# Peptides against a protein of PDB entry 4GMN: the designs that were tried, part 276

Target 1, 375 residues: chain A of PDB entry 4GMN
Amino acid sequence: RYANITLLALVTLASIGTDFQETLVKGNQGSRESPISAADEEWNGFDDADGDAMDVDQKSSSGEDQEEDYEEIDVKEDDEDDDDDSITSEMQADMERVVGADGTDDGDLEDLPTLRELIQTAVPQLIRLSNLPIDSDESLTIQSHALSALNNISWTISCLEFANGENANIHNAWYPTAKKIWRKTILPILEADSADLKLATQVTSLAWAVARVLHGETPTDGNPHRKFISLYHSSKQQAGGNSNSIEEPEDPFQGLGVKCIGVVGSLAHDPAPIEVNREVGVFLVTLLRQSNNVPPAEIVEALNQLFDIYGDEELACDKEVFWKDGFLKHLEEFLPKMRTLTKGIDKRTQPELRTRADEALLNLGRFVQYKKKHA

## One batch from the design tools (peptide; made by RFdiffusion4, then SolubleMPNN)

Design b2_p27_2_s1 (from b2_p27_2, 16 letters changed)
Fold by OpenDDE base, seed 4:
Structure b2_p27_2_s1 (fold): chain B 375 residues (1-375), chain A 27 residues (1-27)
Amino acid sequence: as target 1 above (375 residues)
Amino acid sequence: DEDLEEIKRTVRRYQQELGRKELEASR
């Protein structure tokens, strides 16, 4: 009973997080076409497969046929269009305020009551639920749903612009909570070193969402970038051996490899330690060198991360890593390979992948040309 | 609003029970 109520609450929190994300995406469609890759985690409905048919022994008690003439009460289905507008009017109002809000420097969410309640009340509970001892399939299910809810909320917040002091109130409210998710949920799961690829995918998705806001200010304790790099390599080794059909997600950008690249790329931003940046930069450049064996979506993500990490020449990582380790040469040598790779993607079958690859190719050409001018 | 309040109530009830069970297991 209590587990079912907890599961229902977690599913509802995950739904609220998704609905909030979808509405932010719809609201932001009026300005710049940054394709927020909505992590359309298809809610795989609870396949109630194990209906163990309890053989209810139909004891044939021959009770008499009283034909009670049930008058067909023509219940007018008042089509109350239960517009299951899962988005509450308060969530819509919060969304409109988030899209329109001139960033106040105060970490107070007084004007955003739903978002405040999600961050201050729901997330601390989800963190607790994600940290329960795993002693049963039920506790594993609770952890999975808590991670999904944290993922959806964290992704939604990570889609907000925080540059130039935009949404500073939300950033300031989220930042300590994001660090808490990292330290209390993500790190303990990564340290447990579970062979569960589903759990690894969930925690990596959450880690990416959190790291997209924290960037190089993500806690470096225990070298989490190395854990995600190791997870990347381990996932590739397993995919080559036992085709346990972890159905590769239909969306090539939802793959564990892409998520690992997104996490480590985000972790490598300034003010990350130069050695963390170097290890990530070398990993990303190595993927480009090995591109013949790397999925196109991972190449696109690795390029985008490299542009974001090394786009600013004033950062210490430009001199100490990009130039010192000769990354420009590797990017130049990759440019013709990227043209071939991008042309090999069928526009009809993979239109999104092709569009993102065409963009990444264009940006690679510009980036190489930029870096050559500043050499 | 009602669903979020119901979730909050459910989460609070679950916390109280979990806290009670943790306290019982620590005795």
Scores: peptide ipSAE 0.024, ipTM 0.544, DockQ to the pose 0.016
Fold by OpenDDE base, seed 3:
Structure b2_p27_2_s1 (fold): chain B 375 residues (1-375), chain A 27 residues (1-27)
Amino acid sequence: as target 1 above (375 residues)
Amino acid sequence: DEDLEEIKRTVRRYQQELGRKELEASR
């Protein structure tokens, strides 16, 4: 009886986390572009105040590309008024306030009662449930559902803008809770070194969501970056042997490899220890060097992480890692490979992967040019 | 709808019982 109530509670908390994410996505589509994963933002470099617009002389080579008449598939928006009445008016009001809040309010979550209750009441309970001794299939099921709920909540919060002091009230409320998730949920599961790839995928997804907010302030106890790098390599070795591949997720960006890259990339940001940054940077650059054997989505994620980590020349990691370890040469040598990789992605069968690869290729060109100017 | 509301009420009751047990264990 208690276990069924607990499972039902966890499923409900996971659904609430999804409903918040969907509401946030819908709210952002109305005011600003799609929830820009930090990966989908064009890397603009530092605004050099010197307004020399590089006239990229697009020499229009007039290739007679045949106008294939793309018949506009009139996707009838069947307005299925799926009145998904699952979103309470209070949850919707909280999400509308979060999406509309341009304000640097250091204030308490007084105006965000549902988000406050999720962070202060629900998440601490989910952490407790994720830490239950695994002695039965029932305890494993409870852990899996608790991790799913924590993942959905953490991802939703990680989609909020926290740069320039935006959403500072939410950041300040979440930050200690995120550290608690890391220390109490993520680290103990990673230390258990279980051969359970499902559990490893769940904890890695949660770790990425948490690390997207904590970045280099993520607790470095036990060198978690090395564990995720090890998990990446182990996952590749297992996929090569047994045809009981965990069904590769239909979304190439939901793969365990991508998630491992996202975690370690996020962990390597300033103020991460320079040695952590170096180990991650070398890992990411090594993926680019070995790109012939790496899924395109992992290459896209590895590039975006490299841009975010090494975009700032004022950071210690620029001098002590990027320049010292010669990363620019590896990025420049990768440019022609990335062009070939991107062109090899079918726009019809994998439109999202193609778009994100085109963006990552553009950003790689800009990044290499930027770093050459600042050499 | 009614099942989700009953679930939410059950979650809230479970949270109250858990919080009570934690308070009893801290004494």
Scores: peptide ipSAE 0.021, ipTM 0.551, DockQ to the pose 0.016
Fold by OpenDDE base, seed 5:
Structure b2_p27_2_s1 (fold): chain B 375 residues (1-375), chain A 27 residues (1-27)
Amino acid sequence: as target 1 above (375 residues)
Amino acid sequence: DEDLEEIKRTVRRYQQELGRKELEASR
């Protein structure tokens, strides 16, 4: 009886987290910036302060490349009015305030009572439930549901803009809680060294969501980046053998490999220790060098992480890692491989993967040109 | 125990609003 009420509470908290995420995605789709498109954002780190937009004179080399008639697949947006109106009127009002909130530095969540309750009341309980001794299938089920709820809440919060002091009240409320999730939920599960790929995928997804907010301020205790790199390699070894491969998610970007890359990339941002940055940077560049055996989605994620980590030339990691370890040469040598890889993705069967690969290819060209100009 | 009662209050509120909206969409 108590367990069923706990499970129902966890399922409902997971649903609330999903509904909030969907509301933020829909709210941001009305603005040109989908939070999924944070990876699709034009890499702007090459904007010279002098505003010389490199007019890349696309000299139209008039190669008679056949205008493949892009049939406008009129994707009828079946407005399936999935009026999944599952969100409470109070929760909806909180999300509308978060999406519409000009960055009021009011350090209190007084105006966001539902989000405050999630962060201050629900999350501390979910952390406790995720740390239960695993002595039964019931305790394993409770842990899985607690991790799912923590994941959905953490992902939702990670989709908020925190640049330029936006949502500073939410950031300030979340930051200590995010560190608590990392230390009390993520690290203990990673240290248990479980062969459970489902649990590993859940904890890695949660770790990515948390690390997208904490970045290089994520606790470095126990070298978690090495654990995720090890998990990446272990996941590749298991996929080759037994037919009980966890069905590769239909979405190539939901794979454990992509999630591992996203975590370690986020962990490597400034102010991460230079040795953490170096180990991650070498890992990511090594994936590009071995790209013939790496899924395209993992290459896209590895590129985006490299742009974000090394886009700012004022950071210590630019001089001490990027230039010192010769990353530019590896990126330049990868350009023709990326063009071939991207062209090999069928637009009809994998439209999202193709779009994100085309963007990553464009950004790679720009990034290489930028770094060559600033050499 | 208090925190679990609070989560149960939030869950009950959420389920009441879900059930209201499902009833409104079914009409």
Scores: peptide ipSAE 0.027, ipTM 0.630, DockQ to the pose 0.021
Fold by OpenDDE base, seed 2:
Structure b2_p27_2_s1 (fold): chain B 375 residues (1-375), chain A 27 residues (1-27)
Amino acid sequence: as target 1 above (375 residues)
Amino acid sequence: DEDLEEIKRTVRRYQQELGRKELEASR
């Protein structure tokens, strides 16, 4: 009885987290490109104040690519507008305030009562439930649902813009809670070193969502980046041996490998210790060098993480890691491989993966050119 | 114990609002 009420509570909290995310995505579609598309933002470099418009001389190499008449298969998107009217009027009002609020610097969520209740009331309880001693299948189920709810809430919050002091009130309220999730939920599960790939995937997804907000301010206790790198390698070894197909997630970006890359990339941002940055940067560049054996989605994520980590030349990691370890040469040598990889993705069967790969290829070209100018 | 009663309150509130909206959308 108590467990069923707890499970129902956890499922409902996970649903609330999803509904908030969907509301934020729908609210942002009216003003800004989707937060998934924020990773699709063309990396323009840091604007040096000298506005020499990069005249991208599109030398149209007139390759006579034969216009094969692709018959427009009118895929009727049955927009089943499942208007999942599950969004409460209070949640909608909170999301409208988040989207419409000029950033009030006060870490007070007085004007966001639903979000405040989620952060201050629900999340601390979910942390406690995720830390229960596993002594039964029921406790394992409770942990899994608590991790799912924490994941959805953490992902939702990680989709908010926090750059330039945007949403500072939410950031300030979330930040100490995110650190508690990391220290009390994520680290203990990673230290238990369980052979449970489902649990590892759940905790890695949660770790990515948390690390997308904390970045280099994520607690470095116990070198968590090495644990996620180890988990990445272990996941590749297990996938090769046991024909127990953990169903490869239908979405290539939901794979444990991508999630591990996303976590370690986020952990490597400034102000991360230079040694953490170096170990992650070397890991990511090594994936590019070994690209023939790496899924395309992991290459896309590894590239995006490299752009985000090493985009700013004023950061200590640029001089001490990027230039010192010769990353530019590896990125430049990877350009022709990335072109081949991207062209090898079927637009019809994997449209999202192809789009994300085309963007990552474009950004790689721009990034290499930028870094060559600032050499 | 108090924490779980608070979750149960939040969940009951949310389920009441969901059930209200589902009832409004079904009309």
Scores: peptide ipSAE 0.033, ipTM 0.639, DockQ to the pose 0.020

Design b2_p27_2_s2 (from b2_p27_2, 15 letters changed)
Fold by OpenDDE base, seed 3:
Formats: sequence, C-alpha cells, structure tokens
Structure b2_p27_2_s2 (fold): chain B 375 residues (1-375), chain A 27 residues (1-27)
Amino acid sequence: as target 1 above (375 residues)
Amino acid sequence: DKALEEIKESVRRYQKEMGLLEIEASK
C-alpha cells in the first residue's frame, strides 16, 4: 500500500522536475541560449579580442540555386490549450524570477519558495528513497523513480548559469545537496557494481547532472572517474555481443556512452586532482584516436569536454597534462577525421547531430589554432 | 498546491513507516 503511494509521489516529483525544466527552457529561449545549447556555443577562446580577421576570401563559387522546394510542412500547431495546470503559478513565478534575474538581484532563496522546497524538502527524501535496501522488485522500482526525480531536479538546476556569480544563492543552496546526492546516492550505487545497465544509465545520468554543477569539486573518494570509464568500456562490450536491443535512445545524446563522457569530463575540471584530469584527458583523446568505432555523438561530447577542460591556459592542467602529454598533436591529427565524420552525418535524418558536429568541428579548428598561438 | 501537498503527505507517511520499521528492527 505505502509503496504505491510512494511510487505515485515519486512519479509526481519527477513530473514536477520535468515541468520545471521545461519552464526554464521556455524562459531561456527568450533571453539566453539554453545551457543544453551552451555546449553548442561557439568556443571563441579567451584571447580572440585581437581580431586579425584574416580575410579568408571565400570565393563565392556560384553554385546553382537548386530551389529545392522545401514543402512547408504546415505543422499545425494544434493549440491544444491543454492548460496543463501541472505548472503551479508559484513554480512559474519562481522560474520567471530565476530566468529574469539578470545578475543584479542576489535574491535569497527565500524569494524562490518552490525551488527551496525542492532542494530542502524533496531532495533529502529522494536521497533516502534511493538508499533503501533492495529486497524486492518494488524496492527497485522505488529506487528507479527516486533516481529519475533526482535526475530531473539536478538537471534543471544544472541548466542555470552560475558563472560570474550568477544565481549564487541557488548555487550555494544546491552545492551541499549536490555533494550529498553524490556521496549518498551515486557512490553507493556505483560501488555495488551491478550488471544492471538500466540502473547504471540512471545513476550516470544523475551523476552528469550533479557533476555539471560541482565540476572538479565533485568528491574524488573511490576514484569515480575510473568507474565511469570502466562503465563506458563495459557498455561498449555488451552492445557488441548481445543484440538484445537495449533500445538505443532515439536521441543519440541520451546514450550511456555520452553520459559517461559528460560525467568524466565534468569531474576533470579545475580544481580536480591532476591525476584525475590526466586519466580523463587521456580517455577523451583516446576516443578521438579510435573515432572509427565511436558514435558521432560521443565524439561531439568528448570534444566539448576537452575544450572546456583545457580552454584555460592559466590552469595547472594545461601545462601538466595538455602540453606534457602532447594532446595538441592528437587534436590536429583528428581535424581531418572530424571533417569526414561531420560530412557523413545526414542533415535530413539527424539535423541536431549534424549541427552539433558542425559546431564541434568549428570549435576544434579554433581550439587547435588557439593552442598553437599559446604554445 | 494539491499535488505538492499530496507528495508531502506521502513522504510524511513513508517517513513514519520507515521510522516504525527502524524501531521494529532495533527491538
């Protein structure tokens, strides 16, 4: 009886977390590119202020205007005004405050009552539910729903800008809770070394959402980066053997491989131990070297993580890892492969993957050029 | 409102049961 009530509560919490994320995404579409698209932001390097725009004379080869008649698929916006009353006026008002806070109002979490209640009341209960003894299929279902709710909440918070002291109130409220999720939910599940790929995918998704906020401040106890690297390799070995369709997610960026890369990339940021950074950096560069057997979405994610980790030359990892381990050479050798890979993606069948691959290719060119100037 | 209150009440009920289970496991 109580398990069914708990399941309903968890499903409702997961729904609220999704609705909150959707509200954030809708709010951000009007002002800033969504942080899902922040991975799609053109990496301009730090020093591109000296715009010696070498006029690359793009000779306009007048290729003939084949007017391919784009049939305007009149996607009837069926304005089903399903007033999905799921978004409470309080949640909407909290999101409007978070999105509309143009860095000037260091508003206390007191002004964000719904977000406060999620962080302070809901998340501690979800952590508890995720730590229940697994003695039944019902307990596994409860854990799965608790992980889903934690994932949605954590992902939503990871979609806030925290750079330059933005949303510092939310960051400060979330940070101890994020560390608690890591230590109490993520690590115990990773230590159980379960062959359950569904559970592994859920915990890895949650780990990515948490690590996107904690970065190199993520607890390094038990070397979790090695566990995620091992999980990456294990997932590839299983996919090659049993054609049991673990339904490859329709979205190539929702794959376990991408999630593993996103986690370990996030864990490798400063102030991560140089040894952690090195092991992750070598893993990511090795994916590029082995790119013939790596899904394009994983290559895109691995590139974005490499740009974020090694973009700053002032960081210890630039000298001690990037230059010392000769990463630039591997990135340069990968450029022609990335061009071939990107061109091989059909824009009609995989438009998002193609866009993100085109951006990652552009950024790789810029990044290699930047690193050559700062050598 | 109502959904959040139902969640809060579900969580409170669950906490009470788990607290009872902890008390029963400690006897």
Scores: peptide ipSAE 0.022, ipTM 0.461, DockQ to the pose 0.016
Fold by OpenDDE base, seed 2:
Parts: C-alpha cells; sequence; structure tokens
Structure b2_p27_2_s2 (fold): chain B 375 residues (1-375), chain A 27 residues (1-27)
C-alpha cells in the first residue's frame, strides 16, 4: 500500500518535472531563441574588440542540383491531441514569470510558488527516497523513480540561463539543493559500485543535469570525475561483450558514454581544481585521439566540453592545462579527422547527429584559429 | 567482486591513457 502510493507520487513528480521542462521549452520558443542547447551555440570566441571580420568567401561550389523527386509521403500526422492538460495554470504562470523576470538577485521564490514547492518540498523527499536501503525489488523501483523525478527537475532547472546573473533567484534557491542531490544521492550511488548499468545511466543523467548548474563548484569529494571516467570505460567494455541486451538509445546523444562526457566536462569548468581539469581535459583529448573507436556523438560532446572548458584564456586552466599539456596540437591534428567523421554521417538517417557534428566541426575550426591567434 | 574488478581495470586504463598523453605533451 505505502509503496504504491509512493510510486504514484514519484511518477507524478517525474511527470511534473517533464511538464515543467516542456513549458520552459515552449516559453523559450515564443522568444526567437530556440532552446540553444549549449551545443548549438556557435562558439564565437571572446569578443576581440578588433572587428576584422574576415570575409570567408564561401566559394559556392555549384553542386549540380539533382532534383531527386522526393515523393511527399503524406505522413498523416494523426493529431492525437493528447490534451495533456497537466500543465497547471500555476506552472505556466511561473514560466511566464521566469521568462519575463527582471533578475531580482534575491534567492526568493515568492513569485514562483510551483518551482519553490518542487525545490523545497518535493526534492528533499526524492533525495530521501533515492537513499533508501535496497532490500527489495520495491525499494529498487522506488529508487529508480526517485532518480527519474530528480533527473527531470534538475534537467529543467539546468536549461535556465544563469549567465550574467540571469535567473539568480532560481539559481540561488537551486544551488544548495543541487549540492545536496550530489552529496546525498549521486555520490552514495557512485560509491556503491553497482554493476547495474540502468542505475548507472540514471545516476549519470542526474549527475549531468546537476553538474550543468554547479560546474566546477560541484563537490570534488571522492574524485567523482574519475568515477565517471571509469564508468565510461566500463560501459565500453560491457557494450563490446553483450551486444544483445542494452537497447542502445535510439538517440545517440542519450548514450551513457555521452552522459559521462557531459558530467566530467561540466565538473572540469572553472573553478574546478586544476588537477581535476587536467584529468578531464586529458580524457577528452584522448577520446579525440582514439576517435576511430569512439561514437560520433561522444566526439561531438567531447569537443563541446573542450570549447566550454578552454574557451576563456583568462582562466587558470588555459595556461596550466591547455597550453602546458599541448592540447592545441591535438585539436589541430583532429580537425581533418573531424571533417571526415562529419562527412561520413548520413544526413538522411541521422540528421541531428549530422547537424551537431557540422556545428562542432565549425566551432573546432574557429577554436583552433582563436587559440593560434592567442598563442 | 566482478564490478570492482571492472572498475579497477577502467582506472588502470585511464591512468595508462593519461600517462601516454603526458609523455606526448612532454616531447
Amino acid sequence: as target 1 above (375 residues)
Amino acid sequence: DKALEEIKESVRRYQKEMGLLEIEASK
């Protein structure tokens, strides 16, 4: 009885977290900024005030337009109006306020009652439920649903812009809770050293969502970056042995490998300890060197993480890691490989992967050029 | 036991990869 009520509550909380995410995404679509995945932002470098816009003459290679007569397969969009009226008017009002809020610096969520209740009431219970001793299949199910709900909430919050003091009230309210999720949920599961890849994927997804907000301020206790790197390598060993049982996610960016890269990349951002940054940077550069054996989506994520970590020359990691460990040479040597990799992705079968690879290739070219100018 | 050995092997692999990059960066 209690378990079924708990399960229903957890499923409901996970749904609310998803609905909140969808509402944020829809709210951002009303503003012309598509939810710029941090991946889709063209890395423009730092604004060098010296606006020598090199006109890159795009030589239009006149590829012959073979008009392949694509028969319009009239895919009847069955408008299943799933009137999932689940978005409460309160959640919508909270989202309209988040999009419209002049950044009041106070971590007060007085104007965001739904989000406040999620952070202050729901999340502490989810943390508690994720920490229950696993003594039954029911306890394992409760943990899984608690992790799913925490993931959805954490992911949703991680899609808010926090740069330049934007959404500071939400950031300030979330930050201590995010640290609590990390210390109470993520670390204990990582320490338990479970061979359960499902649990590992759930905790890694949650860790990524949390680390996207905490970045280098993520608690370094127990060297969690090494655990995620170890998990990355372990996942590759298991995939090579058991081809049958883990449904590789249809989305190449939902893979455990990508998630591990996203976590460790996020953990390596300033103000991360230089040694943590170095270990992650070396890991990411090693993936590029081993690119023939690495899924394209993991290469894309590893590149984006490298751009984000080492984009700022004023950061200690630029001098102490990027330049000192010779990362520019590895990136420059990878550029022709990335061109080949990207061109090898079929636009018809993997349009998203191709787009993100084209962007990462463009950004890699710019990044290498930028770093050469600032050498 | 098996999971612990897999992790130890992963850590050993990572340490090896790091050491290889450090050797190349030192050249």
Scores: peptide ipSAE 0.000, ipTM 0.318, DockQ to the pose 0.018; fails the geometry check
Fold by OpenDDE base, seed 1:
Structure b2_p27_2_s2 (fold): chain B 375 residues (1-375), chain A 27 residues (1-27)
Amino acid sequence: as target 1 above (375 residues)
Amino acid sequence: DKALEEIKESVRRYQKEMGLLEIEASK
């Protein structure tokens, strides 16, 4: 009886996340671009707009950079496994942190009460339900539905624009919760080393949605990028052996391989550790070198991730990884292969895959030209 | 039990607000 009520609540929360995503996507349909088409943005590079040098008078405002000593609050994880169905003291403290103790406008969702209730009330409970001990088929079903709800909510939020301080209130409210999803849901499931490809696909989808907001600020504890790279390789070994193909999702972009690439790509953005960036960059470039054995959708995703990670020359990863490890040569050598790959996709049977491959090919040409000018 | 009631209440609030958002998006 309780199981059915929990299941109904989780199915309803998963539907809520979907309906909210559909509502945001419909609201954004007045503006063109699907979250797929945000990856379809023409990488324009920095236009050297010959903007007239307006003599902006150097007002030397000596802003004393107060180094706000971010005291690294060493949150001792007191692993008090208090199985109490109550809001744990940690969940309460984290709710208080998500609400923001100081009435700073930056985390205020007063005007977004639905989103506030999802972040502050629903998500903490979904985290708890996703992290329950798996002792029965019922607990596994609860976990799967909790992960589905978390995935839908996280994907919805990841479709918002946060560049240039847009939606800062939502970002600030989501950011601590996203880190909590990472630490309390994603990491424990990755560490459990389950052979369940369904669970692995669910957690990887959630990890991608979370990492699309946190980027390089995603916690690097335990080197999760290596776990997702390992999962990518393991998934390919299983698909090659048993002719009982797990039904390849009808959408080539919903595959576990694409999701793994999306996660590790997102994890490698600045300010990620240079070692993490390097390992991911080498993985992505290696996929391009092995492109004859890689699905076209994974190549498209790997290219988009490489453009986003290495598009800015001011970032430490440009000098320390992109140039130092000779990535430009690999991208240039891949350009004729990408042309062949893209032309091989039938526009009639796979129109979306062909469109995204045509865009990724265009962007690859532009990116290679840009990097050659800045060499 | 309390957590399930909080989830149900969140769901009910959300359904009420989605109904409002659908009404606002339909205007």
Scores: peptide ipSAE 0.022, ipTM 0.547, DockQ to the pose 0.022; fails the geometry check
Fold by OpenDDE base, seed 4:
Structure b2_p27_2_s2 (fold): chain B 375 residues (1-375), chain A 27 residues (1-27)
Amino acid sequence: as target 1 above (375 residues)
Amino acid sequence: DKALEEIKESVRRYQKEMGLLEIEASK
């Protein structure tokens, strides 16, 4: 009986997270720059815009592990009526404000009450539910739904622009919560070493969403990048052996391999430890060298991650990894292979994959030229 | 409003269930 109420609430939270994502996508379709297309942005090179690096003086508050006594929010039972509109006017207004907000406000989600309640109230509960002991099919179902809800919320937030101090209020509210999701949900599941590829796919999707916001500031405890690299390799070994095809998702970009690449790529951004960056960079470049045996979607993702990680010449990883380990040579040698790979994708059967491969090929050419000019 | 109330009610249900699960796990 309780399991049914928990399930209903998890389904509701997962639905709300989806409705937020859909509303954000619809709101941003009205603005010419769809941030889901941030992966589709033509890498125009780093314009030599003298962008004053706003020193975001992130005061490293040494947060002592205070067991935050979750105050019982006294939820007043107001008995208001059952009209089944999935997206509330307030939720829509919050998403419209998020899409329209020149994020000048440093810390309070006062103007985003639904998003605030998702981050401050719902997410901590979802973290707890994702950490329940798995002792039954019911507890496994609860965990799966909690991970789904966390995934939808985290993906929605990761679709916001946070560059140049945009949405800083949301970023600042989400950042500690994202770290909590990482430490309390993602790491424990990765440490449990489960052979469940469904669970691994769910946690990897969540990890990518979280890491897309935290980047190199993602907690490095236990070397999670190595766990995702290992998961990548394990997923390839299982796909080759047993004809229990986990139905390859119809969308090639929803594959576990792509998700693993997205996670480790995100983890390797500055200020990630140089050794983490190196291990990820070597992994990504190795995929390009082995491209004949790698799905095209994984190659596209690996290229995009390499551009994002090594685009900035001022970063320590450019000198200490990119140049030192000779990545430019591998990218240049891959360019003709990428042309062949991209041309091999049928525009009629896989239009999205072909578009993203054409863009990644264009960006690879630009990136190689850029790096050669600055050598 | 309504989705926020549904979230709050969902969270309240979770808190109540978690408290029950903690009581069951402590037995």
Scores: peptide ipSAE 0.026, ipTM 0.458, DockQ to the pose 0.018; fails the geometry check

